# Designs tried in a protein design run: peptides against a protein of PDB entry 4JHK. Part 60

Target 1, 212 residues: chain A of PDB entry 4JHK
Amino acid sequence: EDYKIQSFDLETQKLLKTALKDPGSVDLEKVSSVIVDQSLKDQVFSREAGRICYTIVQAEAKQTNGSVFRRNLLNRLQQEFKAREETRKRSTQEWVCLVSFICNIFDYLKVNNMPMVALVHPVYDCLFRLAQSDALKNEEEVDCLVLQLHRIGDQLEKMNVQLMDELFNLLRDGFLLQEDLSSMGRLLLLEILEFRAGGWKLSDTAQKYYYS

## One batch from the design tools (peptide; made by RFdiffusion4, then SolubleMPNN)

Design b2_p9_5_s1 (from b2_p9_5, 3 letters changed)
Fold by OpenDDE base, seed 4:
Structure b2_p9_5_s1 (fold): chain B 212 residues (1-212), chain A 9 residues (1-9)
Amino acid sequence: as target 1 above (212 residues)
Amino acid sequence: SPSWAEIVE
């Protein structure tokens, strides 16, 4: 199985590849740190990172019945989450990368084939933050919000439909009432409203309309 | 806030 890790140097690539196959032979704290660091820089990688993390978790569990990697990963992620407002102030790009990574971890790092309950509220907190007026005016944040809802909205709703309803109430308000939304921002919000209304599915025609 | 890692364990 191929993992998109070409953005790392060769030494790091080797480290990651070894972690994927023989996690007991590498420093899993270092591995987790590298993955988190890169995920905070590259939103595209954050999607792949989730898959990589899951694979490493499973490999370690099978090899040693250990959870060193997961513990280090989640501890670091929680630290970043706690500092999310400072991150947002420093860099919108890093902030959306953080959100993307948390959401992707939620998506991929499942336990017993179920999402980690511990991540439900943190994910919603991130999405609610993106749904605030000061965030909705930024297209980069809107893009992130809509992207995550496309990826994990259905799963999140299954975990807590009340929070999802509240979130989408904010999105509807933003769509209808916020004056400083860009045309693209409004279009994206409309699309995601329709996406959920359609059972978290979008017809090919609608998809082409909004994204082509 | 509880540790995410501890909750999963």
Scores: peptide ipSAE 0.509, ipTM 0.919, DockQ to the pose 0.773
Fold by OpenDDE base, seed 5:
Structure b2_p9_5_s1 (fold): chain B 212 residues (1-212), chain A 9 residues (1-9)
Amino acid sequence: as target 1 above (212 residues)
Amino acid sequence: SPSWAEIVE
């Protein structure tokens, strides 16, 4: 199985490969740090990182019944979350990478085939931040918001439908009332409103309308 | 805020 780690240097690739197969033989704090650092720079990798993290968690559980990697990962992730406003101010790109990574961890890092309840409110907090007026005017943030809702919106709604209703109230208000939305941003908001209204799916005709 | 790691454990 290919875990798409070619972007790392050879030494780090070896470290990651070993962690995937024999996590007890490596520094799992270092492994978690490397994965988080790269995920904060590469939004595409953040999705693959979720899969990698889940594999390492399973391998460690099987090998030693331990959870050292998961603890280190979540501690680092929480630190980044706490500093999210500073990150957003410094770099929109790093901010959307952070949101993407948190959402992908929520999506992939299941416990007993269930989402981690601890991540529900943090994920919603990120999405609510993206739904504020100062964020909706930035296409990069709108892209991130819509992408995450496409990926995990149905799961999040199952965890807390009230928060999802509140979130989409903000999105509808932004779509209808905010004057400084870009044309693409407005189009994306309309699409995601229709996506949820359609049971978190989009017809082939609508898909072609928005993305073809 | 409580530790995410502690809540998951």
Scores: peptide ipSAE 0.500, ipTM 0.916, DockQ to the pose 0.785
Fold by OpenDDE base, seed 2:
Structure b2_p9_5_s1 (fold): chain B 212 residues (1-212), chain A 9 residues (1-9)
Amino acid sequence: as target 1 above (212 residues)
Amino acid sequence: SPSWAEIVE
């Protein structure tokens, strides 16, 4: 398989490639740190990062039955999560990258083919933060919120339907009552409301309408 | 908060 790691320097690319094939021969703490750092800068990379992380986890498990990479990854991710409000204050871009990365780790990093239960509440916490009034007025945050719900909303709902109901109550209220929503933001909220109502599916016609 | 890594293991 090929992975999108062109944004890294050649030495780091070599490190990542080695981690993917022979994780026991590299410093997996360093690898995890590099992946997290880049994911916090590039939202597009965050999805690829999830896939990369899963591959490394599986490779290490098969090679040494170890979990050094996963432990270091989750520890660093938890640290970033704890500081999420500071991150949001400093940079909206870094904040949405953080949310995107956490959501993609939730999506890709399965254990025994199951989502990590430990990440359920952290993911919801991020989404609830994006659903607050001060965040809904920022189109970049709305984009992030809607994108994550499109990617992992169905999985999250299976883990906790009560939290999902509460989240969408906020989104409905934002759609109907928030005065400083952009036209695109309002459109995205309407779309995601319909998306969930349709069982986390949209018709091709509806998809084209909202994202044309 | 409990360690995410510890909960997974």
Scores: peptide ipSAE 0.493, ipTM 0.910, DockQ to the pose 0.773
Fold by OpenDDE base, seed 1:
Structure b2_p9_5_s1 (fold): chain B 212 residues (1-212), chain A 9 residues (1-9)
Amino acid sequence: as target 1 above (212 residues)
Amino acid sequence: SPSWAEIVE
């Protein structure tokens, strides 16, 4: 199975592989820290790290019925979330990686086949931040926002439709009123508005039109 | 803010 860990050095790859197979034999706090660190630097990894985390969680549950990894992961993730404004100031890339990773964890780490309630507001907070005027002018942030809504928008709406309505009110306002939006940015906002209006679905032809 | 980990447990 490909866990997309090629971006790590060989020693870290071994650590991760061991965690995936035998989590009880490694320092799971260290593993969680390494995953978060890399997720902040590598956008591709940040989007896929949820699957890795899910596998480790399942492996630990099966091995010891424990949840040490999940606790450490969430603790570190919460720390990064709290510092998100400073992260955004330092690096737009790291900021969108953080958002992507949080959304990915929300998508993959389910409890009893349900999203973790603890992550609902943090995810919305990230998306609302991306919907602010100072963020909508940055195509990298718009790309991130639209991508996450495509991935988990329907799940988020089920958790809190009021927040989703408020979020899309901001997006509609941005579409109509934001003066420094690029043509592509405006197109992406229009697409996501249509995507939700269509029940979080879009035809293949429409998909190609907006993302070709 | 409450601990995410504690809420999940």
Scores: peptide ipSAE 0.503, ipTM 0.913, DockQ to the pose 0.815

Design b2_p9_5_s2 (from b2_p9_5, 4 letters changed)
Fold by OpenDDE base, seed 1:
Structure b2_p9_5_s2 (fold): chain B 212 residues (1-212), chain A 9 residues (1-9)
Amino acid sequence: as target 1 above (212 residues)
Amino acid sequence: SLSWAEIVE
């Protein structure tokens, strides 16, 4: 199975592989830190790191019925979340990677086949931040926002429809009123508005139109 | 406020 860990050095790859198979034999705090660090630098990894994390969580649960990895992961993630404004100021790329990772964790790390309630507001907070006027003018942030909504929008709405309504009110306002939106930015916002209006679904033809 | 980890547990 490919867990997309080729971006790490060989020693770290070995650590991660061991964590995936025998989590009790490694420092799971270190593993969680490594995953978070890389997720902040590589959006491709960031968007797939949830699967890796889920596998480790399941492996540890099966092995010892423990949750050391999940606790360490969430603690580190919360620290990064708290510092998100500083991260955004330092690097837009790291910021969108952080958002992508948080959303990915929300998507993959289910508890009893349900999303972790603790992550609902943090995810919305990230999306609301991306929906602010200073973020909507940046295509990289718009791309991130729209991508996450495509991935987990329906799940988030189930958790809190009121927040989703508020978020999309901001997006509609941005679409209509934001003066410095690019043509592509406007197109993406229109698409996501249409996507939700269509029950979080879009035809293949429409998908190609907006993302060709 | 509670940590995310504490809320999940």
Scores: peptide ipSAE 0.504, ipTM 0.913, DockQ to the pose 0.876
Fold by OpenDDE base, seed 4:
Structure b2_p9_5_s2 (fold): chain B 212 residues (1-212), chain A 9 residues (1-9)
Amino acid sequence: as target 1 above (212 residues)
Amino acid sequence: SLSWAEIVE
């Protein structure tokens, strides 16, 4: 199995490769820090990062029945989450990377084949923030919101349908009432509304209409 | 409130 870690220098690549196979032989706190740092810079990597994190968690559990990596990862993520408003103020790009990474961790880092309950409300909090009027006017934030809902919306709904209903009420209001949405933003919101209405599935025709 | 790590463990 190949992991996309070419964006790191060779030394870091070696560190990550070792963590994937022999986590007990490396500093797992350092590994977690490296992954989080890169995920906060590259939204595309955040998806791969989720898979990498899952593999490391599984490898450590298998090797030592430990959870050092996961603990360090979650502690760092929680710190970033607590500072999310400051991050958003400083850089929209870093903010959407943070949201993307948290969502991808939710998606990949399952315990006993179940999503981590601890991440449910934090993920919703991020999505609700993206659904606010000041965020909906920014296409980068709308892109992030819609992307995450495509990836984990069905899972999130299973965890808390009431919050999902509330979230989509905001999205419908934004779609219908907000004046400063871009044409693309409106299109994306409409698409995600239809996506959920269709059971978190999109027909080939609809997908082509919105994304091709 | 509990840390995320504490809740998962």
Scores: peptide ipSAE 0.502, ipTM 0.913, DockQ to the pose 0.852
Fold by OpenDDE base, seed 2:
Structure b2_p9_5_s2 (fold): chain B 212 residues (1-212), chain A 9 residues (1-9)
Amino acid sequence: as target 1 above (212 residues)
Amino acid sequence: SLSWAEIVE
């Protein structure tokens, strides 16, 4: 299986490839740090990072029954999460990258084929932050919010429907009441409202309407 | 707060 790691230098690429195949032969703390660092800079990489992380976790579990990589990954991720407001203030791009990465880890890094319960509230916290008025006026944040809900909304709802209801109450209010929403932002909010109402599905006709 | 890593283990 091939992974998109061309953004790294050759030495780092070798490190990652080795981690994927023989995790016991590399410094898994370093590997986790490299993945997190890149995920905070490149939102496109965040989804790939989720796949990479899952593969490394599985490989280490099979090889040594260990969880060194997962522990280091989650520790670093939690540190970034704790500093999320500072990150948002510094760079909207880094903030949405962080959210995207956390959501993708939630999506891909399953334990016993189940979502990690520890990430449920952190993910919701990120989405609720994106649903605040100061964030909804930024198209980059709205894009991130809607994208994550398309990817993991159904899974999150299964974990906590009450929080999802509260989140979508905010989105509805933003759609209806917020004056400084862009036309595209308003369109995206409407689409995601309809997406959930339709059981986290969108008809082909509706998809063309919103994303043509 | 409890670490995410500790909760998973």
Scores: peptide ipSAE 0.496, ipTM 0.911, DockQ to the pose 0.834
Fold by OpenDDE base, seed 5:
Structure b2_p9_5_s2 (fold): chain B 212 residues (1-212), chain A 9 residues (1-9)
Amino acid sequence: as target 1 above (212 residues)
Amino acid sequence: SLSWAEIVE
């Protein structure tokens, strides 16, 4: 399988390629650090990073029955999560990259073909933060919120429907009551409300209406 | 409280 790692220098590309095939021969802490660093800067890469991480985890498990990479990855992610408010204040772009990466890890890094229960509340915490009034007025944050709900909303609801109900109560309130939403932000909130109401899917007609 | 890594293990 081909992985999109062209954004890294040649030495780092070699490191990543080796980690994918022979994880026992590389410094897996360094590998995890490189992946997290890049994912915090590039939201597009964060999705690819999820696939890369899963492959490395599987390769290490098969090779040595170890979990060094996953442990280092999750430790780093938790550190970034704990500092999420500081990150948001420093850079909205870095904040949405962090949220995107955590959500992508939740989506791709399955254990025994199941989501990691440890990430359920952290993911919801990120989405609830994006649903606060001070975040809903920022189109970049609304974009991130809606994107993640499109990608993993159905999985998250399966894990905890009560939290999902509470989240969407906030989104409905924002849609109806918040005055400083952008036109696009309001449109995106309406779309995601309809998306969940329709069983986490949109009709072709609705899809064209919002994204034509 | 446990770290994410510890919870997953």
Scores: peptide ipSAE 0.504, ipTM 0.916, DockQ to the pose 0.848

Design b2_p9_5_s3 (from b2_p9_5, 4 letters changed)
Fold by OpenDDE base, seed 2:
Structure b2_p9_5_s3 (fold): chain B 212 residues (1-212), chain A 9 residues (1-9)
Amino acid sequence: as target 1 above (212 residues)
Amino acid sequence: MPSWAEIVE
C-alpha cells in the first residue's frame, strides 16, 4: 500500500514504514509526533494521515494488544486543538491542515467500527469556526470546510443532527448575506447546501458543474 | 476538557 509518506526524509520514512509493520520495534510516541507535525504543514499528508494512523493503531493492537500510539496521537492532537485559534492566527495553512487532520482521524480512527464520540464536538467546533464570517471570506478556509463536509458530513450528522442543522444555518446565512464572500466561495457554499439536501450526494452532472 | 485519549468507547 502507498501511504503518501514521500514528503518525509528517508530516515523518517523508514521509521513510519516500520511502525506500520512492526510497531513494537519503534518509539510510537515519536511516530505520533512526526505524523502530527507533518500533518500541520502538508495538506496532502494531512488528508491522508488518518489511514496511516488507523493502520498503526491496528498493527499495535494486533501485535502487543497495546494502544501507546493512539494515546500519544490523541494527546498531541488535543493539544493542537486547544491552541487552534493561535494556529489560525499564525497560519491559515496550518489551521486548515489541523482541521483536515482532525476530520481525517475522525473518519478513519474508529473504535469497534464506530466513530470516536470524543471527537464529535471537537470536529464540529472546527467546522463552526470555519463557518464564521471572518473565515468564510477566505477561500482556503471555505475549501477546507466544504471538503470536510463532503468527506465526513454524513457521519457527523448521524452523531448529532442538531449541531449539523445549526452549522448549515450559518452556511446558508453566509451564502445569502455575506457581502465579501468570493464568487467561488459562494459557489462552494451553494454546492454543499445542495449536497446535504440531496442526502450527502450529488449527481455526476452536478459534480462536474461545481468541481470541473 | 476531558482527555480524548482516556475516553473508552
Scores: peptide ipSAE 0.500, ipTM 0.897, DockQ to the pose 0.696
Fold by OpenDDE base, seed 4:
Structure b2_p9_5_s3 (fold): chain B 212 residues (1-212), chain A 9 residues (1-9)
Amino acid sequence: as target 1 above (212 residues)
Amino acid sequence: MPSWAEIVE
């Protein structure tokens, strides 16, 4: 199984591989920090890091019935979330990586086969921030917003349909009223509106139309 | 804001 850790140096790759197989033999706080740090820098990794985290969580639970990794991961992630506005001001790239990672953790890091309730509002907060007018004018933020909704929108809606309705009201308003949206941004917003309207599914024809 | 880790534990 490929966990997409090629972006790390060889020493860190070894650390992660060991954590995946024998979590008790490594510093799981360090492992969590490394994963979060890289997720904030590498968007590709940020989108896939949840699978790595889930595997480590499972391995630790199986080995020691422990949850050291998960606790450290969530504590660090919550700290980054609290500082999200400062992160956005400093770097749009890091901001969208943060959102992507939080959403990916929501997607993969399930407890008792259910999404973590604690992450529902934080995820919505991130998506609502991306739906504000100052964010919708930035294609990088629109890309992130639409990507996350494609990945976890259906799951997130099941957790709170009222918030999803409110979010999409903002997206419709942005689509119709935002003056400085790019053509691509408008297309992406239209596509995601149609995606939800279709039960979080698009036909093959529609997929080709928007993404080719 | 409640601790995410504490809620999960």
Scores: peptide ipSAE 0.499, ipTM 0.907, DockQ to the pose 0.766
Fold by OpenDDE base, seed 5:
Structure b2_p9_5_s3 (fold): chain B 212 residues (1-212), chain A 9 residues (1-9)
Amino acid sequence: as target 1 above (212 residues)
Amino acid sequence: MPSWAEIVE
C-alpha cells in the first residue's frame, strides 16, 4: 500500500516508510511529532495521517507488542487539544486542521476494531465549539464542522446520542436564529440537518442540489 | 483532564 507523503523531504519520507515497516528501528516519538506537525498545517494530509498512524500502531503491536507510537501520538494530540482556544485565536486555518486531525484519528485509529472511547468527548467538544455563534459566522469553520459530521457523525452518534442531539439543537438554532450567517453557511447547515435526519445519508436529489 | 493515552491503554 502506498501512502501520500510527498510533501515531506526525502529524509523524512524515509523515516516514515521505515516506521511503517519496521517501527522498532526508528524514534517513534519523532515520527509522531512529524505527523502531528504536518497534520496541523495541512487538512488534506490529516486524513492520510490517520491511515499512516493506524498502520504504524498495528506494525508496532505485531513487532514488539508495544504501544510507544500511540502513546506519543495521543499525548501530543491532547496537548494541542488543551490549547485549542489559543490556536483558534492565532489561526482559523490551524484550528480547523486540528479539529480535522482529531476527527480523522477517531475515524482511523481503531482499537480492537472499535473507536477510542477517550476521544469521544474531545471530538464532541471540538464540534460544539464550531457550533457556537462566533464560529458559525465563519465559513471556514462551518465547512470543517459539516465535513467532520459527514465523515464521523454516525459513529459519534452511536457513542453518545444525547450529545449529538444537543449539538444538532445548536445547529438548528444557528440555522433559524443567527442573522450573521453567510448564505453558504446557512445552506451547509441545512444540508447537514437533512443528512442526519435521513440516517446520515443524502438522497440522490439532495446530493445533486447541494453539491452538483 | 485525564491522559488520553492512559485511558486507551
Scores: peptide ipSAE 0.500, ipTM 0.908, DockQ to the pose 0.810
Fold by OpenDDE base, seed 3:
Structure b2_p9_5_s3 (fold): chain B 212 residues (1-212), chain A 9 residues (1-9)
Amino acid sequence: as target 1 above (212 residues)
Amino acid sequence: MPSWAEIVE
């Protein structure tokens, strides 16, 4: 398969390509670090990173029945998660990158075709944080929130419908009651409310209306 | 908080 890793230098690209095909021949700790570092800087890369990570996990499991890459990846990600409030204070961009990466790992790094249960609450914690009033007034955070819900909302709901209900109660309140919500933010919240109400699907008509 | 890396399904 073709993986979008053109943003890395040639040496790192080679490292990643080798990890994808022959993980036993590279330093998987280094590989995980490189992927995490880039994912925390580039939100666009985070989705591709999820696919890359899953492929490496599969390759390592097949080759050596090992889990060195996954272990290092998740340990680093958990560390970043624990420091998420400090990250948010330091940089909104880094914060939304962190959320995006965690969500994409949840989406792609499945075990036996199932989401990792350990990531359910951390993902919800991130989304709940984005749903707070101080975050809803920031378009960058709203964009992130809505994007993740579009991508993994249906999966998350299957894992815990009660938390999803609580989350969307906050989103509804933000949509209806928050005075400093931007017009675009309000539109995005309305769209995601309708998205869930429609079974996590949008009709062609609705998509055209919101994303002309 | 449990270790994410240690929880394997």
Scores: peptide ipSAE 0.504, ipTM 0.905, DockQ to the pose 0.725

Design b2_p9_5_s4 (from b2_p9_5, 4 letters changed)
Fold by OpenDDE base, seed 2:
Structure b2_p9_5_s4 (fold): chain B 212 residues (1-212), chain A 9 residues (1-9)
Amino acid sequence: as target 1 above (212 residues)
Amino acid sequence: SPTWAEIVE
């Protein structure tokens, strides 16, 4: 199974591979730190990091009934979340990577086959930040927002429909009223509005129209 | 307030 860890050096790749198969033999705090660090600077890895994390969590649980990796991962993630405004100011890329990573963890890291309730509000906080006027004018942030909603919007809505309604009110307003919204950004917002209205589904015809 | 990790555990 390929976990897309080619961006790491060979030593780190070995560390990650060992963590995936024999988590008890490695420093899981170090592993979690490496994953978070890479997720903040590599969009491709950030997208896949959730699957890697889930695998390590499951492997550790089965091997030692432990949760050292998950604890360290969530602690570091929470630290990055708390500093998200500073991150956004420093680098839009790192900011959208952070959002993508948090959403990916929400998507993949299930507990008893259920989403982690602890991440619901943090995820919404990130999405609401992306829905603000200063963010909607940046195509990179709009891309991130729409991508996450495509990935986990249905799950998030099940956790809190009120917050989802409020979020989409902002998106509708952005679509209609945001003057400095790019043509592509406007198209993406329209698409995601229709996506939710259609029960988080998009017809093949509509998909071709927006993403051909 | 409890950490995310504490809530999950």
Scores: peptide ipSAE 0.622, ipTM 0.951, DockQ to the pose 0.865
Fold by OpenDDE base, seed 1:
Structure b2_p9_5_s4 (fold): chain B 212 residues (1-212), chain A 9 residues (1-9)
Amino acid sequence: as target 1 above (212 residues)
Amino acid sequence: SPTWAEIVE
């Protein structure tokens, strides 16, 4: 099975592989830290890291009925979340990677087949930040926002429809009123508005139109 | 306030 860990050095790859198979034999705090660090640097990995984390969580639960990895992961993630404004100022790339990773964790790490309630507001906070005027003018942030809504928008709405309504009010306003949006930015916002209006679905033809 | 980890556990 491919967990897409080729971006790590060989020693770290070995650590991760061991964590996936025998989590009790490694320092799970270190493992969680490594995953978070890489997720902040590599957007592709940040999008895929949820699957890795889920596998480790399941492996530990099966092995010891423990949750050491999940606890350490969430603690580190919360620390990064708290510092998100500083991260955004330092690097837009790291910021969108952080958002992507948080959303990915929300998507993959289910508890009793349900989303972690603890992550609902943090995810919305990230999306609301991306919906602010200073972020909407940056295509990289718009790309991130729209991508996450495509991935987990329906799940988030199920958890809190009021927040989703408020978020999309901001997006509609941005689409209509913000002067410094690029043509592509406007197109993406329009697409996501249509996507939600269509029940979080879009035809193949429309998909190609907006993302060709 | 409780941490995310505490809420989940």
Scores: peptide ipSAE 0.626, ipTM 0.952, DockQ to the pose 0.861
Fold by OpenDDE base, seed 4:
Parts: structure tokens; sequence; C-alpha cells
Structure b2_p9_5_s4 (fold): chain B 212 residues (1-212), chain A 9 residues (1-9)
């Protein structure tokens, strides 16, 4: 199984591989830090890192019934979340990577086969921030917003339909009223509105229309 | 308020 860790140097790759198979033999705080750091720099990795984290969590649980990795991961993630506005101001790229990673963790790290309730409001907070007028004018942020909703929108709605309704009210307003939206941004917002309306599913024809 | 980690554990 490929965990897409080729972006790391060889030493770090070895560390991660060991964490995946024998988490008790490595510094799991360091492992969590490395994963978060890379997720903030590489959007492709940030979208895939959840799978790596999930595997490590399972491996540690199986080996020692421990949760050291998850605790360290969540603590670091919460720190980054608290500083999200400063991150956004400094780098849009890092901001969208952060959002992507938080959403990916929400998607993959489940407890008793259920999403972590602790992450519901933080995820919505990120998505609501992306839905603000100053963010909707940036295609990179719109891309991020739409991608996350495609990936976890159905799960988020199951956790809190009221917040999802409020979020999409903002998206509809942005689509209809905001002058600074690009043509592509408008298309993406329209597509995601249709995606939810269709039960978080998109027909092959519609998908081809918007993405090919 | 409790940390995310505390809530999950």
Amino acid sequence: as target 1 above (212 residues)
Amino acid sequence: SPTWAEIVE
C-alpha cells in the first residue's frame, strides 16, 4: 500500500514507515509534527495525510491500546486552527492546506466508526471563513471550499444540518450577489449548490460539464 | 473549554 510519502526525505520516510508498522518504537509526537508541517506545505499531501494518520492511530491502538499519536496530532491541529486568521494573512496556500488537512482528518479519523464530534464546529468554522466575501474572490480558496464539500459535505450535514443550511445560504448569496467572483468561481459555486441539491451526488454529465 | 484531544478521549 502506497501512503504517498515520497515528498519527505529518506530519513523521514523511514520514520513514517516505522510509525505505520511499529508506532511504539518511534517518537509519535515528532511523527505528528512532521505530518502537520508537511500538510501545511503540500496541498496534495494534506488531502491524503488523513489516511496515514488513521493507519498510525490503528497501529498504536492495536499495539499498546494507546492514543499518544492522536493526542499530539489533535493538539497541534488545534493550535494551527486557533492561528488560522494569521496563517491566512501570511499565506493563502498554507491556509487552504490547513483547511484541507483538518477536513481530511475529519474524514479519516473516526472513533467507533463515527466522525469526531470535536471537529464538527472547527470544520464548519473553516468552511464559513472560506464562504466570506473576501475569500470567495480568491479562486484558490473557492477551490478549497468546493473540494472539501465534495469530500465531506454529506458527513458534515449528518452531524449538523442547520449549520450546513446556513453555509449554503452564504454560498448562494456569494454566487448571486458578489461582483468580484471570477467566471470559474461562479461555476464552482453553482456546481456545489447542485451537488448538495442532488443529495451530495453529481451525475456523470454534470461532472463532465464542470470539470472536463 | 476542553481541548480537542480531551473531548475525543
Scores: peptide ipSAE 0.625, ipTM 0.951, DockQ to the pose 0.861
Fold by OpenDDE base, seed 5:
Structure b2_p9_5_s4 (fold): chain B 212 residues (1-212), chain A 9 residues (1-9)
Amino acid sequence: as target 1 above (212 residues)
Amino acid sequence: SPTWAEIVE
């Protein structure tokens, strides 16, 4: 399988390629660090990073029955999560990249074909933060929130429907009551409300209405 | 409190 790692220099590309095929021969802490660093800068890469991480985890498990890479990855992610408010204050772009990466790890890094229960509350915490009034007024944060809910909302609801109900109560309040939403932000909130109400899917007509 | 890594293991 082909992985999109062209943004890295040749030496790092070689490191990643080796990790994908022979994880026991490389420094897996360094590999995890490189992936996290790039994911915090490039939201598009975050999705690819999820696939890369899953492949490395599977390769290491098969090769040595080890979990060194996953441990290092999750430890780094948790460190970034703990510092999320500082990150948000420093850079909205880095903050939404962090949220995107955590959500993509939740989506791709399955264990025995099941989501990591340990990540459920952290993911919800990120989404709840994006649903606060000070975040809803920022279109970049609204974009991130809606994108993640489109990608993993159905999975998250399956894990905890009560938290999802509480989250969408906040979104409905924001849609109806918050005065400083952008026109696009308000439109996106309406769309995601309809998306969940429709069983986490949109009709073709609705899709064209919002994204044509 | 256990780390994420510890919970997953």
Scores: peptide ipSAE 0.625, ipTM 0.951, DockQ to the pose 0.852

